# Ledger of designs, part 163: peptides against a protein of PDB entry 2AZE

Target 1, 148 residues: chain A of PDB entry 2AZE
Amino acid sequence: AQECQNLEVERQRRLERIKQKQSQLQELILQQIAFKNLVQRNRHAEQQASRPPPPNSVIHLPFIIVNTSKKTVIDCSISNDKFEYLFNFDNTFEIHDDIEVLKRMGMACGLESGSCSAEDLKMARSLVPKALEPYVTEMAQGTVGGVF
Target 2, 101 residues: chain B of PDB entry 2AZE
Amino acid sequence: GRLEGLTQDLRQLQESEQQLDHLMNICTTQLRLLSEDTDSQRLAYVTCQDLRSIADPAEQMVMVIKAPPETQLQAVDSSENFQISLKSKQGPIDVFLCPEE

## One batch from the design tools (peptide; made by RFdiffusion4, then SolubleMPNN)

Design b1_p24_3_s3 (from b1_p24_3, 8 letters changed)
Fold by OpenDDE base, seed 3:
Structure b1_p24_3_s3 (fold): chain B 148 residues (1-148), chain C 101 residues (1-101), chain A 24 residues (1-24)
Amino acid sequence: as target 1 above (148 residues)
Amino acid sequence: as target 2 above (101 residues)
Amino acid sequence: MLTTDDFIKWLLENNLGTVSFFDE
């Protein structure tokens, strides 16, 4: 009886850990797809334009975005060495990391929401190693979790 | 019996976790390779047009922050406080603004 | 993209906030 109870506790522990790892894996896959897709897009665009964009017209990863109403008053306190920033707003703001930006740009092919067209899914699969393709398919179908 | 069943379940879960670990290793390897590729990093950028798809500069102020690795970020967004704090240990923090069209 | 200095100027010129510098 005690042995069974111990194993049941361990079972629950492992199930939770697997669930966490599934989430982590999905995020990693999305990052990979988004990054590779971004690089491909920009490579193609530069080839078409026959030149890279002006240096001051682009932002290289990594970055974060903070957006707020244009009416929001922003008070900034910056250390002299620029190692420390403090922003005080008089209204709400939003923060987005670069991955979120890429997702909203469609760089993850809609895989993040399971809303992939057949073409998007094909693109997503093409941007990952073969071993990850089945998982990408499951993500698109919303059927991840068969390990349970 | 119950014991045998649980034992078998644990073995199956172990195999599943090992598969996940393997797939995650593949992913992290790919991401690392991308980060180490100079050409890829050169092409890993977004434009102002991209940022406008997130927040229109005509309506929103869009601030882009580039900070060194392991920079501490804390944010408070409540009725009483609207604050962002950034603390870097590895270099200066840069702030950029996406201009309006 | 506008640099940090440009951002500071933008804030001040458009009366959208203040910027202060301090010693750590």
Scores: peptide ipSAE 0.388, ipTM 0.895, DockQ to the pose 0.761; fails the geometry check
Fold by OpenDDE base, seed 2:
Structure b1_p24_3_s3 (fold): chain B 148 residues (1-148), chain C 101 residues (1-101), chain A 24 residues (1-24)
Amino acid sequence: as target 1 above (148 residues)
Amino acid sequence: as target 2 above (101 residues)
Amino acid sequence: MLTTDDFIKWLLENNLGTVSFFDE
C-alpha cells in the first residue's frame, strides 16, 4: 500500500512537470515562428524597397511597449544614470512585451489562439525544423498532450 | 496489479518526457542560432506601422522601452495606483515614442 | 522613433505630466 502511494505521488509529480514543459515548449515554438516570420517579412520588404528602412524608424527586439490614453497624466522619475525609472499614471495603462506584439501582428500565424487557417498552418510548419512539425499541427488542432 | 500498473505508467511518462525534452532542445537550439545570426538580428525589428496596429498613436501614447537583460519591471494597475517601476543592473534604460504621422 | 529626451520634451511641452531626476 505504501509503495503504491509513493508511486502515485511520483506519477502526479511527473504529470505536472510534463504539463509545465508542454506550456514552455508551445511558447518556444511560437517565439521561433514569430521571430523567423518577422525576419522573413522584413527581408522581403527591404528587397522590394531596395534599401533598409531609416534607422530611427524601427525598433529592434527586445523591447517592451507601454500605452495609455493621450489624456493620461504621466509623472516620470529617472535616475541620473538612467538605470532606474518610475512612472506614475493617473489612469490605466497597458504593457506588452515584444513577443505579444509579434503575436498580435500575426507573426505567429494565429497558432497562439487556435485561429490558424490552412495557409497559416503551412507557413508555421515551414518555419520550424521537421521534428517540430507534428507538434505545430497538434497545437493548431488543440490536441497537444493527447498521447500522455 | 495496481503496483504493476503504476510502474508501467511511470515508464510511459518517462518516455513521453524524454520526447518532450528532445523537442525542447531542438527548439532552444533554433532560437540560439537565430540570436547568433547577425543578419537575423539586423532584421529583427518592428516599425511604427506595426506599433500602430497594437495601439493607435492618434488615440494612445505609445512608449517603447529598451532595457538591458535582467531588468526588473514592476507594474501596478489598480483603482488606487497606476505605476511602472524599472530597475536595471546592466546598463541604462532607453525610452522612445512612436510619433504620429 | 523619438528618443528619451524627445519623450521628456513631449511630456513637458504638452503638459502631460512632470519629469524629475534623482541620484542613486
Scores: peptide ipSAE 0.403, ipTM 0.894, DockQ to the pose 0.729
Fold by OpenDDE base, seed 4:
Structure b1_p24_3_s3 (fold): chain B 148 residues (1-148), chain C 101 residues (1-101), chain A 24 residues (1-24)
Amino acid sequence: as target 1 above (148 residues)
Amino acid sequence: as target 2 above (101 residues)
Amino acid sequence: MLTTDDFIKWLLENNLGTVSFFDE
């Protein structure tokens, strides 16, 4: 009985650890897919245009986005060396990191929400090493963790 | 019995965790390789058109922040305070505006 | 895309806030 109890505790620890690692792995996969897909898209676009975009027309990763209503008053304080910024808004704002932007752009192929079309899934699989393909499939099906 | 069942479960969980660790190692390796690839970094960009998919510049001000690694970000979005604080230790922070089309 | 300076000018010209600089 005591031994069983000890093993149950260990079982719970492992389950929790696995759950955490699953989340981390999923995020890593999404980042990989999104990044590779972005690069692929841009490469293709530049090839079609026969030139890279103007330097002032693009933003390279990493970055974050802040958006708010055009009517929002923004008071910005900047250190002289530009190492520190303070923004005060009189209304709500949104912050998005570059990964979220890529996801919303569809660069993660809808895998982040488990809403992949057949073509999306095919693309997602093509952007990861072979060893990761089964997990990508599970993510698309929403069945990750079913074996645990 | 119960003991045997638990033991079997633990073995299965161990195998699952090992698989996860392996997959994570693959992922981190891939990401590192991408970060070290000059061509990939050159092509790792978004356009204003992309940003419009996030927020319409006609209605929203879209500000892009480029900050050095390990920059601290603090944000407060409440009924009383709407604030963003950025503190960099490695260099200047740049802010860009996506213009209206 | 507009730079930081352009952003500052944009804010001021459109009366969308203030910009101040300070010493760290």
Scores: peptide ipSAE 0.404, ipTM 0.896, DockQ to the pose 0.735
Fold by OpenDDE base, seed 5:
Structure b1_p24_3_s3 (fold): chain B 148 residues (1-148), chain C 101 residues (1-101), chain A 24 residues (1-24)
Amino acid sequence: as target 1 above (148 residues)
Amino acid sequence: as target 2 above (101 residues)
Amino acid sequence: MLTTDDFIKWLLENNLGTVSFFDE
């Protein structure tokens, strides 16, 4: 019947929306874990050093990383007010945002790839509110996607 | 029947979505709190050593871009054109290198 | 020096490219 068809379409729409929200939630969780883990690491390091690092030795978030071969020629055009930049490379380059950097640093505890050790998972859980812990566990197990 | 089943499914999906929304609200709240905490932001940094996990400065030039919020970034990476364009609306953009040593 | 200045200096001194400035 037409009604059943309509409901099936709506069902599929809702399933897709839920899927999208799951992805968004996972990313938010990863960001939270990564940020908190980074802050925790640095706090501990500064406490041990009894001082903060030199200002010019660190890069505060947010930032973007661009890397290319040291052989790559780069032509850069900059507006006088520095509001606009144009980089031309003679070869390929890579762009990484700060979140990706944190993930590669292990700040997300390998949760982003489902490669969490028991210790990694414990750390990840400790960096989220209690309500999110079950979801973190599911992420680590690769079982996210079920209906709540 | 099928109609009843679908109706029930939709109700269950609604509940699931509400739970997701709740969790997302918790996450966004946590991230907001992090952004509002001065000490957390002060400690939200990486070192050049950290960046070597992305690219080795011995082999790669590693450029760091710090841009104001809402900065537009466009990149073209093709055989005919390798280009990055940055356009800020809220302030100047800073670009610097991660030292090799 | 501004952070951008360091990049510019590095780029030019190592002959790894050119830098130009323009008005909007």
Scores: peptide ipSAE 0.401, ipTM 0.894, DockQ to the pose 0.750

Design b1_p24_3_s4 (from b1_p24_3 with S1M E10W E12L E15G A19V P24E)
Fold by OpenDDE base, seed 2:
Structure b1_p24_3_s4 (fold): chain B 148 residues (1-148), chain C 101 residues (1-101), chain A 24 residues (1-24)
Amino acid sequence: as target 1 above (148 residues)
Amino acid sequence: as target 2 above (101 residues)
Amino acid sequence: MLTTDDFIKWLLEKGLGTVSFFEE
């Protein structure tokens, strides 16, 4: 009886660990797709334009975005060496990391929300190694973890 | 029996986790390759047009923050306090603004 | 993209904020 109890605890621990790894894997897949899709888009755009964009017109990853109303009062405190920033707002703001920005741009092909068309899924599959394609398909169908 | 069933479950879960670990390794390898490819890094950028699709600079102030790795970010968005704190240990933080067109 | 200095200038000019600098 005690042995069974110990194994049940271990089983639950492993299930939780697997669940965490599944979430991490899904995020890594989305990042890979988004990054490769972004690079592909920009490469194509530069080829069509026969030149790169002006240096001051682009932001390279990594970055974060903060947005708020233009009417928001902002008090900034910045260290002289620019190692430390403090922003105080009088109203709400939004923060977006670069991955979230890429997702909202559609770079993850809608896979993050299960909103993939057939063409989106085809694109997503083309941007991952062959071994990851089945998992991408499961993500699109919402069937991740069905094997467990 | 119960013991046999649990033992079998643990073996199956171990195999499943090994499969996940393998897929994780593939993903991390691909991301590493992307980070090491200079051409990919050169092309890993967003434009002002991209950012406008997220928040329109005509109505929103859009700040872009470039911070070194391991920079600490603290944000409070409540009824009484709206604050962002950034603290870097590895270099200066740069803040950019998307111009309105 | 406008630089940090441009951001500071913009923030001050719009009259809806302040910028302070301090030493560590």
Scores: peptide ipSAE 0.174, ipTM 0.875, DockQ to the pose 0.723
Fold by OpenDDE base, seed 5:
Structure b1_p24_3_s4 (fold): chain B 148 residues (1-148), chain C 101 residues (1-101), chain A 24 residues (1-24)
Amino acid sequence: as target 1 above (148 residues)
Amino acid sequence: as target 2 above (101 residues)
Amino acid sequence: MLTTDDFIKWLLEKGLGTVSFFEE
């Protein structure tokens, strides 16, 4: 009847909302892991070096990266106050945000692509609160949302 | 029956969503804590070597852009136009180059 | 603060190579 149809629509709506939240949660988890792993790496490195790196040798988050072929001609226009930039390229370019950089660095332990070794997974679990560990495990197994 | 089954499903989905909300709250809290921790932010950096994992400076020009919050980025990458536009609201934008070596 | 200026100078005068604005 109409009541059942209404409930089915609601069911689908809720399922979709849950799916969206799952995606959001996964991204948040990846960000958390990546950030904490980065901090951990750098802390260890600085401890080993007994000093922080020179200020001009590192780029602090947040940032974005633009890369293009060395053959690409770039025409850049910058406002006097440097509030506005315009880059024109004669060929394709790529833009990467800092999160993507961290992922490519392996800071997310391969969890982003389901490519976790046993040690990767162990690291990933260690970088989240205990309440999130089961979800990290599910992400690694590709079984997130299997109960829905 | 069908109605009973659907009702049960909705209850289960509600519980599942509540669990997700809880986990998300935990996660967002952790991220906020990271952003508020001075030491963590001091250590939240990448090196030139890290950037080379994205694009090899031997083959690619690698530009790093640091912009204030709420900066607008517009990019066009088409056969006819290749453009990046940046407009900040809260301060100047800085541009860096990743060295080749 | 001069990093952007250096970038532009590099871009306009040196073409597209790689110049260090930060180093390890």
Scores: peptide ipSAE 0.084, ipTM 0.858, DockQ to the pose 0.134; fails the geometry check
Fold by OpenDDE base, seed 3:
Structure b1_p24_3_s4 (fold): chain B 148 residues (1-148), chain C 101 residues (1-101), chain A 24 residues (1-24)
Amino acid sequence: as target 1 above (148 residues)
Amino acid sequence: as target 2 above (101 residues)
Amino acid sequence: MLTTDDFIKWLLEKGLGTVSFFEE
């Protein structure tokens, strides 16, 4: 009885850990696809333009985005060494990390929402190692979890 | 019996987790390779046009924050407080603004 | 892209905020 109880506890622990790892893996896959797709896009664009974009016209990863209404009053306190920033707003704001930005740009091919076209799925598969292609397919179909 | 069933389940779960770990290692390796590739990093950028798709600069102010690794970010968004706090340990934080069209 | 200094100037010019500096 005690042996079975111990194994049941372990089983539940493993199931939860696997679930967490599945989420982490999906995010890693999306990041990989997004990054590679971004690089590919920019490479192609620069080739077509025969020049890089002006340095002050682009933002290199990593970064975060904060947006708020243009009418929002912002009180900003900055340390002299710029190590510390404090922003106080009089209205709501949004924060987006670079990955989220890339996703919204479509760099993850819509895989993040499981709503990718056949072409998007093809692109997504092409941007990951062969070993990850089945998982990408599962993500697109919403059938993640076949691992166990 | 019950014990045998549980034992078998645990073995199967172990194999599943090992597969996940392997796939995760592949992913992290790929991401590392991207971070170490100079050309990839040079091309890892977004434009103002990209940012406009996220937030319309005509209606929204868009700040871009570049901070050193391990920078702490705390945000409060409530009816009473709207605050963002950034604290870096490794260097200065840079804040950029995406201009309007 | 506008630098931090440009951001500060912009923020002050629009009159929709303040900027203060402090010592840690």
Scores: peptide ipSAE 0.172, ipTM 0.876, DockQ to the pose 0.740
Fold by OpenDDE base, seed 4:
Structure b1_p24_3_s4 (fold): chain B 148 residues (1-148), chain C 101 residues (1-101), chain A 24 residues (1-24)
Amino acid sequence: as target 1 above (148 residues)
Amino acid sequence: as target 2 above (101 residues)
Amino acid sequence: MLTTDDFIKWLLEKGLGTVSFFEE
C-alpha cells in the first residue's frame, strides 16, 4: 500500500511535468512554424518583386506592438539615452509580442487554435522536421493530451 | 495488481517524457539554426500591411517597439491607470510608428 | 516606417500627449 502511494505521487509528478513540457513544446513548434513561414512568405514576395522592400517599410523581429485609440492621450517619458521609456495612457491599450502578431497573420497556419484546414496542416507539417510532424498532426487535431 | 499497473504507467510516462525531451531538443535546434541563419534573419520581418491586420491604423495608433535583449517590460492596464514601462539593460529602445496609407 | 523621432513629432502634433526626457 505504501509503495503504491509512493508510485502514485511519482505518477502525478511525472504527469504534471509532461503536461508542462507539452505546452512548451507546442509553443516552440508554433514559433518554428511561424518564423519559417514568415521567412518563406517574404522570400517569395521579394522574388516576385525582384527586390527587397525598402528598409524603412518593414520591421524585423524581434519586436512588440502597442496599440491604442488615436484619441488616447499618451504621456511619454524617455531617458536621454533611450534606455528607459514610460508611457502613461488615459485609456486602455493592447500589447502584442511578435509571435502573437505572426499567429494573427496566419503564420502558424491556425495550428495555435486547432483551426487548420487541410492546406494549413500540410503547410505546417512542411515547416518542421520529420520527427515533429506527428506532433503537429496531434496539435491540429487537439489530441495531444491523449498521447501522453 | 495495482502495483504492477502503476509500475507500467510509470514506464510509459518515462518513455513519453523522453520522447518529449527529444522533440524539444529538435525544436530548440531548429530555432537556433534560424537565429544563426543570416538570410532567415534578413527575411524575418513584417510590413505595415501585416500590422494593419492587428489594429487598424485609421483608428488605432500602432506603435512598434524594438528593444534589446533583457529589456524589462511592465504593463498596467486597469481602470485606475494605464501604463507601460520599459527598461533596457543595454542599448537604446527604438519606437516606430506604422503610418497610415 | 517612422522612427522614434517621427513618433515623437506625430504624438506632439496630434495634441494628445506629451513627451519628456529625463536623465538617468
Scores: peptide ipSAE 0.171, ipTM 0.876, DockQ to the pose 0.722; fails the geometry check

Design b1_p24_4_s1 (from b1_p24_4, 7 letters changed)
Fold by OpenDDE base, seed 5:
Structure b1_p24_4_s1 (fold): chain B 148 residues (1-148), chain C 101 residues (1-101), chain A 24 residues (1-24)
Amino acid sequence: as target 1 above (148 residues)
Amino acid sequence: as target 2 above (101 residues)
Amino acid sequence: STKEKLEAISKKMNEYLASFSSLL
């Protein structure tokens, strides 16, 4: 019946929306874990140190990283007000946002790839509100969305 | 029947979506609170050593870009050209080089 | 902003400074 067809369309629409929200939630969780883990790491490190790190030795979020071979020639054009930059490279480059950097640093505990050790998972769970712990577990197991 | 089955599916999906929305709200709230916490902001940094773990300055040039919110970033990485353009609307852009160890 | 400044910046970028430094 036409009604059934309409409901099937709606079902598919909802499934897709849920899938999108799951992806968004996972990213939000990863960001939260990574950020909290970073802060925790640095707090502990500073507590163990005689002083905080020199201001010029650290990069505060947010930031973007660009890397390329040392052999790459880079030309830079900058506006007078520094509002505009243009970089020209003679070879390939990579761009990473701060979240990606944190993930690569292990700040997300390997949860981003489902490669969590028992200790990693324990850490990850400890860095989220209790309500999110089950979802973190599902992420680690790769079972998110299994009910759909 | 088919109609009943679909109706049940939609109900279940609705419940699942509501749960997701709730969890997302929790997450966004947590992130907002973190962003507003002065101590967290102070401690939200990476070091040169951290960056070297991402791209070793012994082999790679590592450039750091700090730009105001809503800065437009465009990158072209093709056989024809390799380019990054930045355009800020809210203030100057800062660019730093990560030193070798 | 000037050609010379831009060239200097470009050179600095390619020289890979030994410390965290603004290119400007």
Scores: peptide ipSAE 0.019, ipTM 0.850, DockQ to the pose 0.032
Fold by OpenDDE base, seed 3:
Structure b1_p24_4_s1 (fold): chain B 148 residues (1-148), chain C 101 residues (1-101), chain A 24 residues (1-24)
Amino acid sequence: as target 1 above (148 residues)
Amino acid sequence: as target 2 above (101 residues)
Amino acid sequence: STKEKLEAISKKMNEYLASFSSLL
């Protein structure tokens, strides 16, 4: 009885860990696809223009975006060591990391929401190693839970 | 019996986890290779037009933050407080606005 | 203006550009 109880605890522990790892893997895949797709897009764009974009017109990864109403008043306080900054807003704001920006740009091919067209899915598959293609397919179908 | 069933379940779960670990290793390797590739780094950028697709500067101010690795970010967004705190230990933080076009 | 304030802040920060290393 005690041995069975111990194994039940371990079973539950492993199930939870697997669930967490599935989520992590999905995010990593989305990041990989988004990044590769971004690089590909920019390479093509530069080839078409036959020159790189102006340096002040682009933002290199990594970055964070903060957006708020244009009417929002922002004040900034800087610490004595100048390594700490406090921004005070008089209204709500939004924060987005670079990956979220890429997703909203469609760089993850709609895979993040399971909204892949046939063309999107083809692109997504082409941007990952062969070993990850089945998982990308499962993500697009919303059937990732079938891995275990 | 019950013990044998549980033992078999654990073996199956172990195999599933090992497969996930393998796939994660492949993925992290790819990301690392991309981060180490100079050409990829050069091309890893977004434009102001891209940012406008997220938040239109006609209505929204878009601020970009670039900070050293492991910079701490804390945010409070409530009826009483609207704050972003940044703490860097490895260098200065760059903050700028995306212009309107 | 908010833009001017942020530009002023940016000038104080522009000594070094680094990474959040968001991919890893």
Scores: peptide ipSAE 0.023, ipTM 0.863, DockQ to the pose 0.087
Fold by OpenDDE base, seed 2:
Structure b1_p24_4_s1 (fold): chain B 148 residues (1-148), chain C 101 residues (1-101), chain A 24 residues (1-24)
Amino acid sequence: as target 1 above (148 residues)
Amino acid sequence: as target 2 above (101 residues)
Amino acid sequence: STKEKLEAISKKMNEYLASFSSLL
């Protein structure tokens, strides 16, 4: 009885660890798709334009964005060496990392929300190694989470 | 019996975890390859138009922050104060605005 | 203004910086 109880505790620990790894894997897949899709988009755009974009018109990854109302008053203090910044706002703000930006741009093909069109899913599958395609399909269907 | 069943379940869970580890390794390898490819890194950018599609500068001010690794970010968003603090360890921090059209 | 300062800083922006993985 005690041995079985110990194994059940271990079982639960392993199940939780697997769940965590599933989430991590999903995020890694989304990042891969988003990055490759972004690169593909930009490559195509530059080819069509027959030139790269103006230097100050693009923001290379990695980055973070902060957005707030245009009416928000911002006070910024910067150290002499630019190692330290302090921003004070008089109202709420939002912070987003580059991955979240890419997702909102649709670079992850809607896979992050399980809302993929047939074309989106086809694109997503094309941007990952073959071994990951089944998992991408499961993500699109919202069937990830079970033990396999 | 129950013991045998649990033992078998644990073995199956181990196999499942190993499969996940394998898939994760594939993903990390792909991401590493992307980071090592100069052309991919050159093309890994967004435009101000992209940012406007997410947070329209007509209504929102959009600030972009680029900082070295190991930079610390502290953010407070409460009724008492609204603050962002950045502290870099490896170099200067760059901050700029996405212009309105 | 703060916006003007940030715009001025943007003009001085130079090279690509490494990962923000430690921030978020």
Scores: peptide ipSAE 0.020, ipTM 0.861, DockQ to the pose 0.065; fails the geometry check
Fold by OpenDDE base, seed 4:
Structure b1_p24_4_s1 (fold): chain B 148 residues (1-148), chain C 101 residues (1-101), chain A 24 residues (1-24)
Amino acid sequence: as target 1 above (148 residues)
Amino acid sequence: as target 2 above (101 residues)
Amino acid sequence: STKEKLEAISKKMNEYLASFSSLL
């Protein structure tokens, strides 16, 4: 009985660790896909334009965005060296990191929601090493986590 | 029996975890390689048009923040306080607005 | 500049996100 109890504790420990790693892996995969897809898109666009975009017209990763109503009053305090910023808003705001922006742009092919089309899935698979393709497929189907 | 079942479960879980570790290593390696590729980094950008697809400046003000790695970001979003604090350890922070078309 | 129009005076700090650490 005690031996079985000990093994059950270990089983639960491993299950929890696996769950955490699954989440981490999924995020890493999405990041890889989103980034590669973005690069591919931009490369194609620049080729068609026969030149890169003006430097001040693009935002290179990494970045975050903050959005709020255009009616929101914003007060900003900046240190002399620009190492410190403080923003005060009179209303709610949203913060999005670069990967979230890429996801909303469709750069992760809708894989983040498991709702990608066949074409999206094909794209997603093409942007990862062969060893990751099965996991991408599982993500698309929403079947990740079968170990539970 | 119960013992045999648990033992088998643990073996299967170990194999699953090992596979996950392997896949994570592959992903980490790929991301590192991409970070080291100059051409990829040059092309790793979004446009103001892209950002408008997330939050249209016709309705929303869109602020872009570029900061060095390990810059601390703290935010409060409550009825009595709406605040964002940024503290860089490595260099200056750049902030700008994305204009409407 | 547009940025300059947002500037004001005073500083404070509160916590939400850990740090800037993007995918690359």
Scores: peptide ipSAE 0.025, ipTM 0.861, DockQ to the pose 0.094; fails the geometry check

